# Peptides against a protein of PDB entry 5NXQ, part 44

Target 1, 114 residues: chain A of PDB entry 5NXQ
Amino acid sequence: EIQIPVSMAAEEEYLRSKVLSELLTDTLENDGEMYGNENEVLAALNGAYDKALLRLFASACSDQNVEKALSLAHELKQDRALTAAVKISERAELPSLVKKINNIREARYEQQLK

## One batch from the design tools (peptide; made by RFdiffusion4, then SolubleMPNN)

Design b2_p9_4_s1 (from b2_p9_4 with D9E)
Fold by OpenDDE base, seed 3:
Structure b2_p9_4_s1 (fold): chain B 114 residues (1-114), chain A 9 residues (1-9)
Amino acid sequence: as target 1 above (114 residues)
Amino acid sequence: DLLEGIELE
């Protein structure tokens, strides 16, 4: 079996998940049709999206590319994914990135209060 | 492994 480089596979999965998530979101917004399982499907897609994104995030951390890692963190949708990004950053020994990701989380919390 | 134990789905 042909082995695909991890970075290439991660990028492909991210792009696929991103496209599918956006497509479903747009469809629901435009059509307004509800069948009872859309929220479950969206949750699954968001999970796959963030998981793929975290793989790219981890790769950026491994490369010590803090700027790229931070940019990717801003694209994460779920709070639990940001928490995961913090854990990854800690493991990568990037304390400045940890602080910046926590700032993202705090900002989102404040927005939810409004 | 930076992703060890990370579970989102």
Scores: peptide ipSAE 0.400, ipTM 0.923, DockQ to the pose 0.141
Fold by OpenDDE base, seed 4:
Structure b2_p9_4_s1 (fold): chain B 114 residues (1-114), chain A 9 residues (1-9)
Amino acid sequence: as target 1 above (114 residues)
Amino acid sequence: DLLEGIELE
């Protein structure tokens, strides 16, 4: 068994989940074929995607790389994942990052209200 | 641990 560094494993899982999510989305948008479980599969993929991304986010916070952390936060799909990112930022004592992530959340809420 | 208690799945 090959032991993979934690950071590399997180990046691999992120990329895998991202590619699969994009492929599924493109297929549904272009072909319109429904098999009955696409939404469930998409939800699972998005969950895995955000989870992997949050690991990268935490690593960026640990490195005090606020710019990278913010860029990663913009890539998060679920609101609950943004909430988790805020919590991680608070633990890392990065209040400016907390505010910027909350701005992302608020912007998404405004879009949903329209 | 920054990720302690974080649960998405």
Scores: peptide ipSAE 0.397, ipTM 0.922, DockQ to the pose 0.142
Fold by OpenDDE base, seed 2:
Structure b2_p9_4_s1 (fold): chain B 114 residues (1-114), chain A 9 residues (1-9)
Amino acid sequence: as target 1 above (114 residues)
Amino acid sequence: DLLEGIELE
């Protein structure tokens, strides 16, 4: 049995989920045809995507690689995932990262108001 | 464990 490192496995899942999520999103935006479950599928894909991304994020935090962690946080889609990233950052004792991620959240809130 | 209790799905 070959064991895949956690970070590598997470990256694989991230990339896969990213591609699928983007393809589905593009399809919905361009075609506009709904079969009834596309939004649920998209939500599930986004969930898996963010979950994988958070694993990478946690790894970056463990490595004390704040820049990498922040870059990954920008790629998170769901607000709940950003919240999770904040919690992870707090656990990793990276207050600067906490602030930066909160800035991302605030920026997204502002965009929603437009 | 940095991911403890983190649940998204």
Scores: peptide ipSAE 0.402, ipTM 0.922, DockQ to the pose 0.142
Fold by OpenDDE base, seed 5:
Structure b2_p9_4_s1 (fold): chain B 114 residues (1-114), chain A 9 residues (1-9)
Amino acid sequence: as target 1 above (114 residues)
Amino acid sequence: DLLEGIELE
């Protein structure tokens, strides 16, 4: 069996989840057909997507690559994933990154209120 | 472990 490096495996999982989420979204927007399980499927896909992305995020934090970590944080979909990113950043002792991610969260809150 | 306790699913 071929052994895949952890970072490569995480990237593959992220890309796969991203593609599936986008395909489902496009299908719903273009066809408008609902079969009763789309929301559940989308939630599962988004969960897997964010989870995979957070693995990459943690790797970037470990490398002290704040710019890469921040770029990845912008790609997170769920608020709870941003919360997780903040927690990871705190553990990595990157306070500047913590502040920047909180700014992302606040901006999304403001958008929801409008 | 940076990912310890992180649950999204």
Scores: peptide ipSAE 0.401, ipTM 0.923, DockQ to the pose 0.138

Design b2_p9_4_s2 (from b2_p9_4 with D9K)
Fold by OpenDDE base, seed 3:
Structure b2_p9_4_s2 (fold): chain B 114 residues (1-114), chain A 9 residues (1-9)
Amino acid sequence: as target 1 above (114 residues)
Amino acid sequence: DLLEGIELK
């Protein structure tokens, strides 16, 4: 079996998940039709999206590319994904990145209060 | 492995 490089596979999955998530979101916003399972499908797509993004995030951390890692963290949708990014950053021994990601989480919490 | 144990299910 042909082995695809991890970074290439992660990028492909990220792009696929991003496109599908955006397509579903746009469809729901434009049509306004609900059949009872759209939220579940959307949650699954968001999960796949964040999972793929975290793989790219981990790769950036491994490369010590803090700027790229931070940019990717801003694209994460779920709070639990940001928590995962913090754990990855801690494992990568990037404390400055940990702090910046926690700032992202705090900012999102504050916006939810408004 | 930076992703070990990370779950988003």
Scores: peptide ipSAE 0.342, ipTM 0.918, DockQ to the pose 0.153
Fold by OpenDDE base, seed 2:
Structure b2_p9_4_s2 (fold): chain B 114 residues (1-114), chain A 9 residues (1-9)
Amino acid sequence: as target 1 above (114 residues)
Amino acid sequence: DLLEGIELK
């Protein structure tokens, strides 16, 4: 039995989920036709995507690689995932990262108001 | 564990 490192497994899932999410999103935006479950599928894919990404994020935090962690945080899609990233950053005692992620969150809020 | 208790479901 071959055991895959957690970070490597997370990266694989991230990439897979990313591709599928993007493809589905593009399809929905381009075609505009709904069959009833596309939004739910997209939500599920985004959930899996963010979950995998957060694992990578946690790994980066553990490595004290703030820049990598921040880059990963920018890739998070859901607000609740950003919230999770903040919590992880707090646990990792990376206050600068906490602030930067909160800035991302605030920026997204402002964009929603436009 | 940095991920403890974090759920996205």
Scores: peptide ipSAE 0.344, ipTM 0.919, DockQ to the pose 0.138
Fold by OpenDDE base, seed 1:
Structure b2_p9_4_s2 (fold): chain B 114 residues (1-114), chain A 9 residues (1-9)
Amino acid sequence: as target 1 above (114 residues)
Amino acid sequence: DLLEGIELK
């Protein structure tokens, strides 16, 4: 049996989810074709994407690599994923990261109002 | 476990 390191597995899933999400998004934007379930599939893919990212995020937090963690947080798509990142940061006792992630959320809130 | 209880589904 082949054992894959947790970090490698997380990165693989992240990349896979990212590619699929972007591919579907681009296809919808370029072609505009809808068969009935694309939006639901996209939502699921985005969920998987953020979930994979959060695993990488948690790993970065465990390494106390705040810079990497913050970079990963910027790549999160869903607000609930950012909220999860805050919780993870709190558990990791990284208050500076908590503040910075909250700033990301606030910025996105403002963008949604425009 | 930093991910304990985290649910995005």
Scores: peptide ipSAE 0.345, ipTM 0.919, DockQ to the pose 0.152
Fold by OpenDDE base, seed 4:
Structure b2_p9_4_s2 (fold): chain B 114 residues (1-114), chain A 9 residues (1-9)
Amino acid sequence: as target 1 above (114 residues)
Amino acid sequence: DLLEGIELK
């Protein structure tokens, strides 16, 4: 068994999940063919995607790389993942990042209301 | 640990 550094493993999982999610999304949008489980698969992929991304986010916070952390937060898909990012930012004592991530959440809420 | 208790499942 090959031992992979945690950061590299997170990046690999992120990229894998991102590619698969994009491929599935493109297929559904372009072909419109449904087999009955695409939404479930997409949800699972998005979950794995956000989970991997949050690991990268935490690493960026640990490095005090606020710019990178914020960029990663914009890539998160689920609201609960943004909530997790806020919690991580609070633990990292990064109040400016907390505010900016909350702004992302609020913007998405407003888009849903419109 | 920044990820302690974080659960997305």
Scores: peptide ipSAE 0.343, ipTM 0.919, DockQ to the pose 0.153

Design b2_p9_4_s3 (from b2_p9_4, 3 letters changed)
Fold by OpenDDE base, seed 1:
Structure b2_p9_4_s3 (fold): chain B 114 residues (1-114), chain A 9 residues (1-9)
Amino acid sequence: as target 1 above (114 residues)
Amino acid sequence: DLLAGITLK
């Protein structure tokens, strides 16, 4: 379980995690290299990535920047991270954002059916 | 505190 500390300084963590996650994903998809721990590493990187994003998301919510918050929510990879974003939006008293994030979640459920 | 208690995994 990864705890998300109370911090709004997450740009460097986000960029680092994003780059590493993308590089690993590209390797698996395009090169087909498997050494036995890629899935575990990817899961950890995705966790760190979403954690960093949620910190940025919370910052955007604090700024009442709904459009930025929504854009960040679209970048979240894990469903549990979207759930966390909903909780953050509720605490920020942004019901319109809550609805929009739930729409993202519903859309992803539909995509999983394909 | 918007992030209080928020966890992943």
Scores: peptide ipSAE 0.391, ipTM 0.925, DockQ to the pose 0.156
Fold by OpenDDE base, seed 3:
Structure b2_p9_4_s3 (fold): chain B 114 residues (1-114), chain A 9 residues (1-9)
Amino acid sequence: as target 1 above (114 residues)
Amino acid sequence: DLLAGITLK
């Protein structure tokens, strides 16, 4: 369980986490070798990525920038992160954003069922 | 505080 500290912005951390997540993903895809811990490392990096992204998401919500917030939500990888985004949107009193994020979640569920 | 208590397990 990772607590997300109160933070106004995390652009640098977001970019760093994004690069690390993408780098590891590419490495695993290109090299094709698994040593037993890569998935765990990837999950941790994805967690850090989503955490940083949620800080940016909260900032966008605070700015009442719904379109930016929605764009950021589309970049979230984990379902639990989408759930967090919904919670943040509710606190920000942005019901249209809540609905749109829930639509993202539902769409991903449908994709998983295929 | 929009981020208060937000957690990722």
Scores: peptide ipSAE 0.390, ipTM 0.925, DockQ to the pose 0.154; fails the geometry check
Fold by OpenDDE base, seed 4:
Structure b2_p9_4_s3 (fold): chain B 114 residues (1-114), chain A 9 residues (1-9)
Amino acid sequence: as target 1 above (114 residues)
Amino acid sequence: DLLAGITLK
């Protein structure tokens, strides 16, 4: 379990984790070379990435910037992160955003069933 | 505090 810091400063960590996550993802998808720990590293990077995004998401919610918040939510990778985003949206009393994020989750569930 | 208690497991 990784706690998300209360700090809203996350841009630098977001960019760093995004780059690293994308690099590893591209490597696995295009080369498929495994050395034994890539999946674990990817999971860790995705965790850091989503954590950073959630900080930015919370900031957007605080600013009542629903469009920015929704855009950030679409970038979240893990379902647990979307769940966190819903929780944050509820706390921010943004029901329209809650609905839209839940729609993202539902869409991903349906895609996984295919 | 919107992030209070938010965790990723």
Scores: peptide ipSAE 0.389, ipTM 0.925, DockQ to the pose 0.155; fails the geometry check
Fold by OpenDDE base, seed 5:
Structure b2_p9_4_s3 (fold): chain B 114 residues (1-114), chain A 9 residues (1-9)
Amino acid sequence: as target 1 above (114 residues)
Amino acid sequence: DLLAGITLK
């Protein structure tokens, strides 16, 4: 078994999950066929995608790279992932980042209500 | 550990 650095592994997972999620989404949008498992597959792929992003996010926080961390937070898909990002930011003692991520969450809530 | 207890299961 080949072991690679954690940061490289996170990047690989992110890219793989992103590609697969986008591919499946495009297929469903263009073909319009459901076989009963697509929603579960999408949920799993989105989960893996956000999980990989959160690892990159945590790395950026550790590096005190707030701009990179914020950019990564905007790429998160699930609300629970944004909540996790807030928690990570709090642990990293980055209150300005906490506020900015909460603003992202609030903005998405407003869009859902319309 | 910034990721401790973080789960998206």
Scores: peptide ipSAE 0.400, ipTM 0.928, DockQ to the pose 0.136

Design b2_p9_4_s4 (from b2_p9_4, 3 letters changed)
Fold by OpenDDE base, seed 4:
Structure b2_p9_4_s4 (fold): chain B 114 residues (1-114), chain A 9 residues (1-9)
Amino acid sequence: as target 1 above (114 residues)
Amino acid sequence: DLLDGITLK
């Protein structure tokens, strides 16, 4: 079996999950067809998407590339994924990044309240 | 590995 670097595998999964999620979302928004399992499929795709992003995020943190890490954090969809990103940033001893990610989380909370 | 022990619910 061919061994693929973690970062490359994560990018592949990210792109795959992103494309499929976007296609499904566009179909539901534009055509309005529901077959009963689209929401579950979308949730699974979003989970895989965020998981792939977190691997890329961890790699960026290891490289001390804070700007890249922050850009990736903005692409995360689920709050639990942002929480994981905070934990990764803490372990990487990047307190400035921790604060910026928490700002993203707080901003999303405020939008949900409006 | 920074991801060790981190689990998404």
Scores: peptide ipSAE 0.084, ipTM 0.808, DockQ to the pose 0.156; fails the geometry check
Fold by OpenDDE base, seed 5:
Structure b2_p9_4_s4 (fold): chain B 114 residues (1-114), chain A 9 residues (1-9)
Amino acid sequence: as target 1 above (114 residues)
Amino acid sequence: DLLDGITLK
């Protein structure tokens, strides 16, 4: 079996998950057809999407590429994924990145309250 | 590994 580098695998999974999530979302919005399992499918796709992003995020942190890491964090959808990104940043000893990601989280909380 | 112990579930 051919071994694929982790970063390449993450990129592929990210793109796949992103495309599928967007297609499903567009279908629901445009066609309005509901079968009862769409939310579950979307949750699974979003989970895979964020997981792939977190792998890329971790790679960026390892490279000490804070700006790239921050850009990736902005693309995360779930709050729990942002929490994971904070933990990764803490372990990578990047306190400035930790603060910036926490700012993203706080901003999203504020929007949810409105 | 930076991802060790990280779970989304």
Scores: peptide ipSAE 0.084, ipTM 0.809, DockQ to the pose 0.155
Fold by OpenDDE base, seed 3:
Structure b2_p9_4_s4 (fold): chain B 114 residues (1-114), chain A 9 residues (1-9)
Amino acid sequence: as target 1 above (114 residues)
Amino acid sequence: DLLDGITLK
């Protein structure tokens, strides 16, 4: 069985992580200043973002809300996060969602090759 | 790690 943290707590963490990741990205793009650790901080924030998003994803799967789950999967940044989403979908016995997430992964792989 | 706090059973 899938045990998921309280959805409200997950939502709060997701929003906070999303905002921090976007703010750091915008700062780097707009100011153009690098001090040597910004990329590391950004990676950590993106990790936290995906982790929080996966908790929301798991909640959507538990609710059998495939459309919401899929929309959340599109927001995931890291490939390893998509892999985790596949695992969650498999445990939730949502094979159609598994296929759609794998399609997202394949599309991103093709984009990386070009 | 990615699923910390989440258990899949």
Scores: peptide ipSAE 0.071, ipTM 0.779, DockQ to the pose 0.495
Fold by OpenDDE base, seed 2:
Structure b2_p9_4_s4 (fold): chain B 114 residues (1-114), chain A 9 residues (1-9)
Amino acid sequence: as target 1 above (114 residues)
Amino acid sequence: DLLDGITLK
């Protein structure tokens, strides 16, 4: 059995989930066929997308690559994923990254209030 | 593992 490193597997899943999410979004935006479960599927895809990113994020944190970790955090879609990223950063003992991710969350909250 | 205890649901 071929063992694939977690980071490589995460990259593959990220790309896959990103493509599928984009395809679904494009289809919906262009009046594609409705099957009745698009929102549920989209939510699942977004979850998979963020999960894959978080694995990459965790890898970056393990490498102490704050710049890469922050870049990945900006790509996260869901607030719950950002929360997870904060927890990962805390465990990785990267307080500067924690603050920067919290800034991302606060910025999104402000946008939501407008 | 940094992901231990992290849930996305």
Scores: peptide ipSAE 0.084, ipTM 0.809, DockQ to the pose 0.154

Design b2_p9_5_s1 (from b2_p9_5, 3 letters changed)
Fold by OpenDDE base, seed 2:
Structure b2_p9_5_s1 (fold): chain B 114 residues (1-114), chain A 9 residues (1-9)
Amino acid sequence: as target 1 above (114 residues)
Amino acid sequence: VDLDDVELP
């Protein structure tokens, strides 16, 4: 049994989830048909996407690669995923990264208010 | 970092 490194598995899942999310979005935009479950499917896909990213994020934090970790955090879609990234950063003792991720979250809140 | 103690979306 070939054990795939956690980081490689996370990258694969990220790419898969990203492609599926984009494909579904494009399909809905093009066809304009609602089947009644699209929002739930999109939420599930976004969840899988963010989960995969968080695994990569955790790996970057473990490597003390703050730049890579921050880049990954910008790709997170859900606020709850950013919250998870903050928790991971705190545990990794990366306070500068914590602040930067909180800035991302604050910026998103401000955008929602406009 | 233990991911089992982190709530993942």
Scores: peptide ipSAE 0.089, ipTM 0.808, DockQ to the pose 0.160
Fold by OpenDDE base, seed 5:
Structure b2_p9_5_s1 (fold): chain B 114 residues (1-114), chain A 9 residues (1-9)
Amino acid sequence: as target 1 above (114 residues)
Amino acid sequence: VDLDDVELP
């Protein structure tokens, strides 16, 4: 079996998950067809998407590329994924990145309260 | 960073 490098596998999974999530969203918005499981499917796709992004995020942290890591964090959808990104940043000893990700979380909380 | 120690969504 051909082993694909972790970074390449993560990028592939990210792109695939992103495309599938967008396609499902567009279908629901444009076709109006509901089968009763759309939210469950979206949750699964979003989970896969964020998981793939977190792999890329971890790679960026390992490279000490804070700017790239922050850009990836902005693309995370779930709050629990941002929490994971904070933990990764803490372990990578990147306190400036930790603060910036926490600011993203706070901003999202404020938006939900409106 | 070892991702095995991080709770992933």
Scores: peptide ipSAE 0.088, ipTM 0.809, DockQ to the pose 0.158
Fold by OpenDDE base, seed 4:
Structure b2_p9_5_s1 (fold): chain B 114 residues (1-114), chain A 9 residues (1-9)
Amino acid sequence: as target 1 above (114 residues)
Amino acid sequence: VDLDDVELP
């Protein structure tokens, strides 16, 4: 079995999950056709998407590329994924990044309250 | 960073 580098595998899964999520979202928004399982499929795709992003995020943290890491964090969809990104940043000893990610999370909470 | 020690969504 061919061993694929972790970063390459993460990028591939990210792109795959992103494309499928966008296509499904567009179909629901534009065509209004529902088969009854789209929300479940979207949730699964979003999970895979965030998981792939977190691998890329961890790589960016290891490279000390804070700007790239922050950009990736903005692309995360689930709050639990942002929490994971905080943990990764803490372990990488990047307190400025921790604060910035927490600001993203707080901003999303404020938007949900309005 | 060991990702196995991090709960991933």
Scores: peptide ipSAE 0.087, ipTM 0.806, DockQ to the pose 0.159
Fold by OpenDDE base, seed 3:
Structure b2_p9_5_s1 (fold): chain B 114 residues (1-114), chain A 9 residues (1-9)
Amino acid sequence: as target 1 above (114 residues)
Amino acid sequence: VDLDDVELP
């Protein structure tokens, strides 16, 4: 079996999950049709999206590309995904990135309180 | 970083 490099597989999955999430969102916004399972499908797609992003994030951390890692962290949708990004950053020994990701989490929390 | 050791969403 041909083994695809982990970075290429992560990029493919990210792009796929991003496109599917955007297409579903656009369909719901434009057509206004609800069949009763769209929220569940969206949650699953958002999960896959964040998981794929976290793989790219981990790769950026391994490359010591803090700027790219931070950019990817801003694209994460779920708070639990930001928590995972913090753990990855801690293991990569990138304390400045840890602080910046925690700032993103705090900012999102403050926005939810408004 | 081993991703298998990290809880991912």
Scores: peptide ipSAE 0.088, ipTM 0.807, DockQ to the pose 0.160

Design b2_p9_5_s2 (from b2_p9_5, 4 letters changed)
Fold by OpenDDE base, seed 4:
Structure b2_p9_5_s2 (fold): chain B 114 residues (1-114), chain A 9 residues (1-9)
Amino acid sequence: as target 1 above (114 residues)
Amino acid sequence: VDLDSVELP
């Protein structure tokens, strides 16, 4: 079996999940058509999307590319994914990145309270 | 970083 680099696999899955998530979101927002399972499908797609992003995030941390890592963290959709990003950053001994990701989480919480 | 040790969504 042909083994491909983890980062390349993650990028492929990220792009696939991103496109599908955007298409479904646009359909719901623009057409309003509901068949009963779209939210579940979207949640599954978001999960795959965040997983792929986290793999890219981990790679960026390994490269000590804090700027890229932070940009990727902003693209994460789920709070639990941000939590995972914090854990990865802690293990990579990047405290400045940890703080910045926590700021993202706090900002999202504040927005939900408005 | 070992991703197997991190809970992923």
Scores: peptide ipSAE 0.084, ipTM 0.807, DockQ to the pose 0.160
Fold by OpenDDE base, seed 1:
Structure b2_p9_5_s2 (fold): chain B 114 residues (1-114), chain A 9 residues (1-9)
Amino acid sequence: as target 1 above (114 residues)
Amino acid sequence: VDLDSVELP
């Protein structure tokens, strides 16, 4: 049986989810075509996207690649995903990364208030 | 890190 490394599987899912989410989003924004379930599909795709990113994030943390981990955290869409990233960082004993991710969260809160 | 121990979105 062909086994796919966890990192490769995560990257594949990330790319798939990213492409599908972006294509659907662009279609809705530019063409305005709706079939009635696009928001639900987008939510599911965004969830899968963040989940895939978190796997990559966890891998980066395991590699002690803080810069890569931080870059990945910036790509997370949902606040709950950032929370998960914080938890992963805490477990990886990377307090500096925890602080930086919390800064990302705070910055997003400020943007929502504008 | 065990991802099964972390709640994922």
Scores: peptide ipSAE 0.085, ipTM 0.809, DockQ to the pose 0.160
Fold by OpenDDE base, seed 3:
Structure b2_p9_5_s2 (fold): chain B 114 residues (1-114), chain A 9 residues (1-9)
Amino acid sequence: as target 1 above (114 residues)
Amino acid sequence: VDLDSVELP
């Protein structure tokens, strides 16, 4: 079987997960039909989305592209994904990026408190 | 960065 480069595979998975998550969300909002498992499916899709996004994030860090990495971090949905991004940034020895990601987390915490 | 060593969500 043909081996696809990791970056290309990550991009494909990111796009697929993003589209599926958006389609499910739109379907629920537009049709108003609930079957009892949509939230679970959405959570799974969001997990896959963040995981794929983190692979792109790691690639950006490896390329020393801090601006791209930060942009990707803003697209992460789950707090645990931001935590993973911090770990990746630390291993990549990008302390400025670590601080900026932590600022994103803090801002989201403040929004949840309001 | 080794992604296999990082816990991903």
Scores: peptide ipSAE 0.084, ipTM 0.805, DockQ to the pose 0.159
Fold by OpenDDE base, seed 5:
Structure b2_p9_5_s2 (fold): chain B 114 residues (1-114), chain A 9 residues (1-9)
Amino acid sequence: as target 1 above (114 residues)
Amino acid sequence: VDLDSVELP
C-alpha cells in the first residue's frame, strides 16, 4: 500500500468532508426532503471535517505558523474541536494562540445565548 | 505534537 503523507491525507479528508456536508445541507434546504437521519449524518460529517482540520492545525503549530493555525481554528465547527485546538496549542507552547482560540470560543458562547 | 495524546472529536 502506498503511504500518503499525513498532511496530504488531512487535506483530502478535509475537502471530502466539507463537500459532503455542504451538499447534504443544500439538499435539505432546497429540496425539503427529510428521512429522519439527517442530523446524525451531519454530525458525523462535521466530526470528520473537524478532525481533518485539527490535523492541519497541528501541522501549522508544528511549523510555528500561528496565523495559519488561527485561520484554521476559525473554520472549526464544534466546540469540542476548539477545545482540542487549545490543547494542541498549549502543548506546542503557543500561549498567544491559546488566548485567541479561547476568544473564538467565548464569542460563540455569547452568540448561543442570544 | 502527538495527536494520539489529544482527544479528537
Scores: peptide ipSAE 0.085, ipTM 0.809, DockQ to the pose 0.158

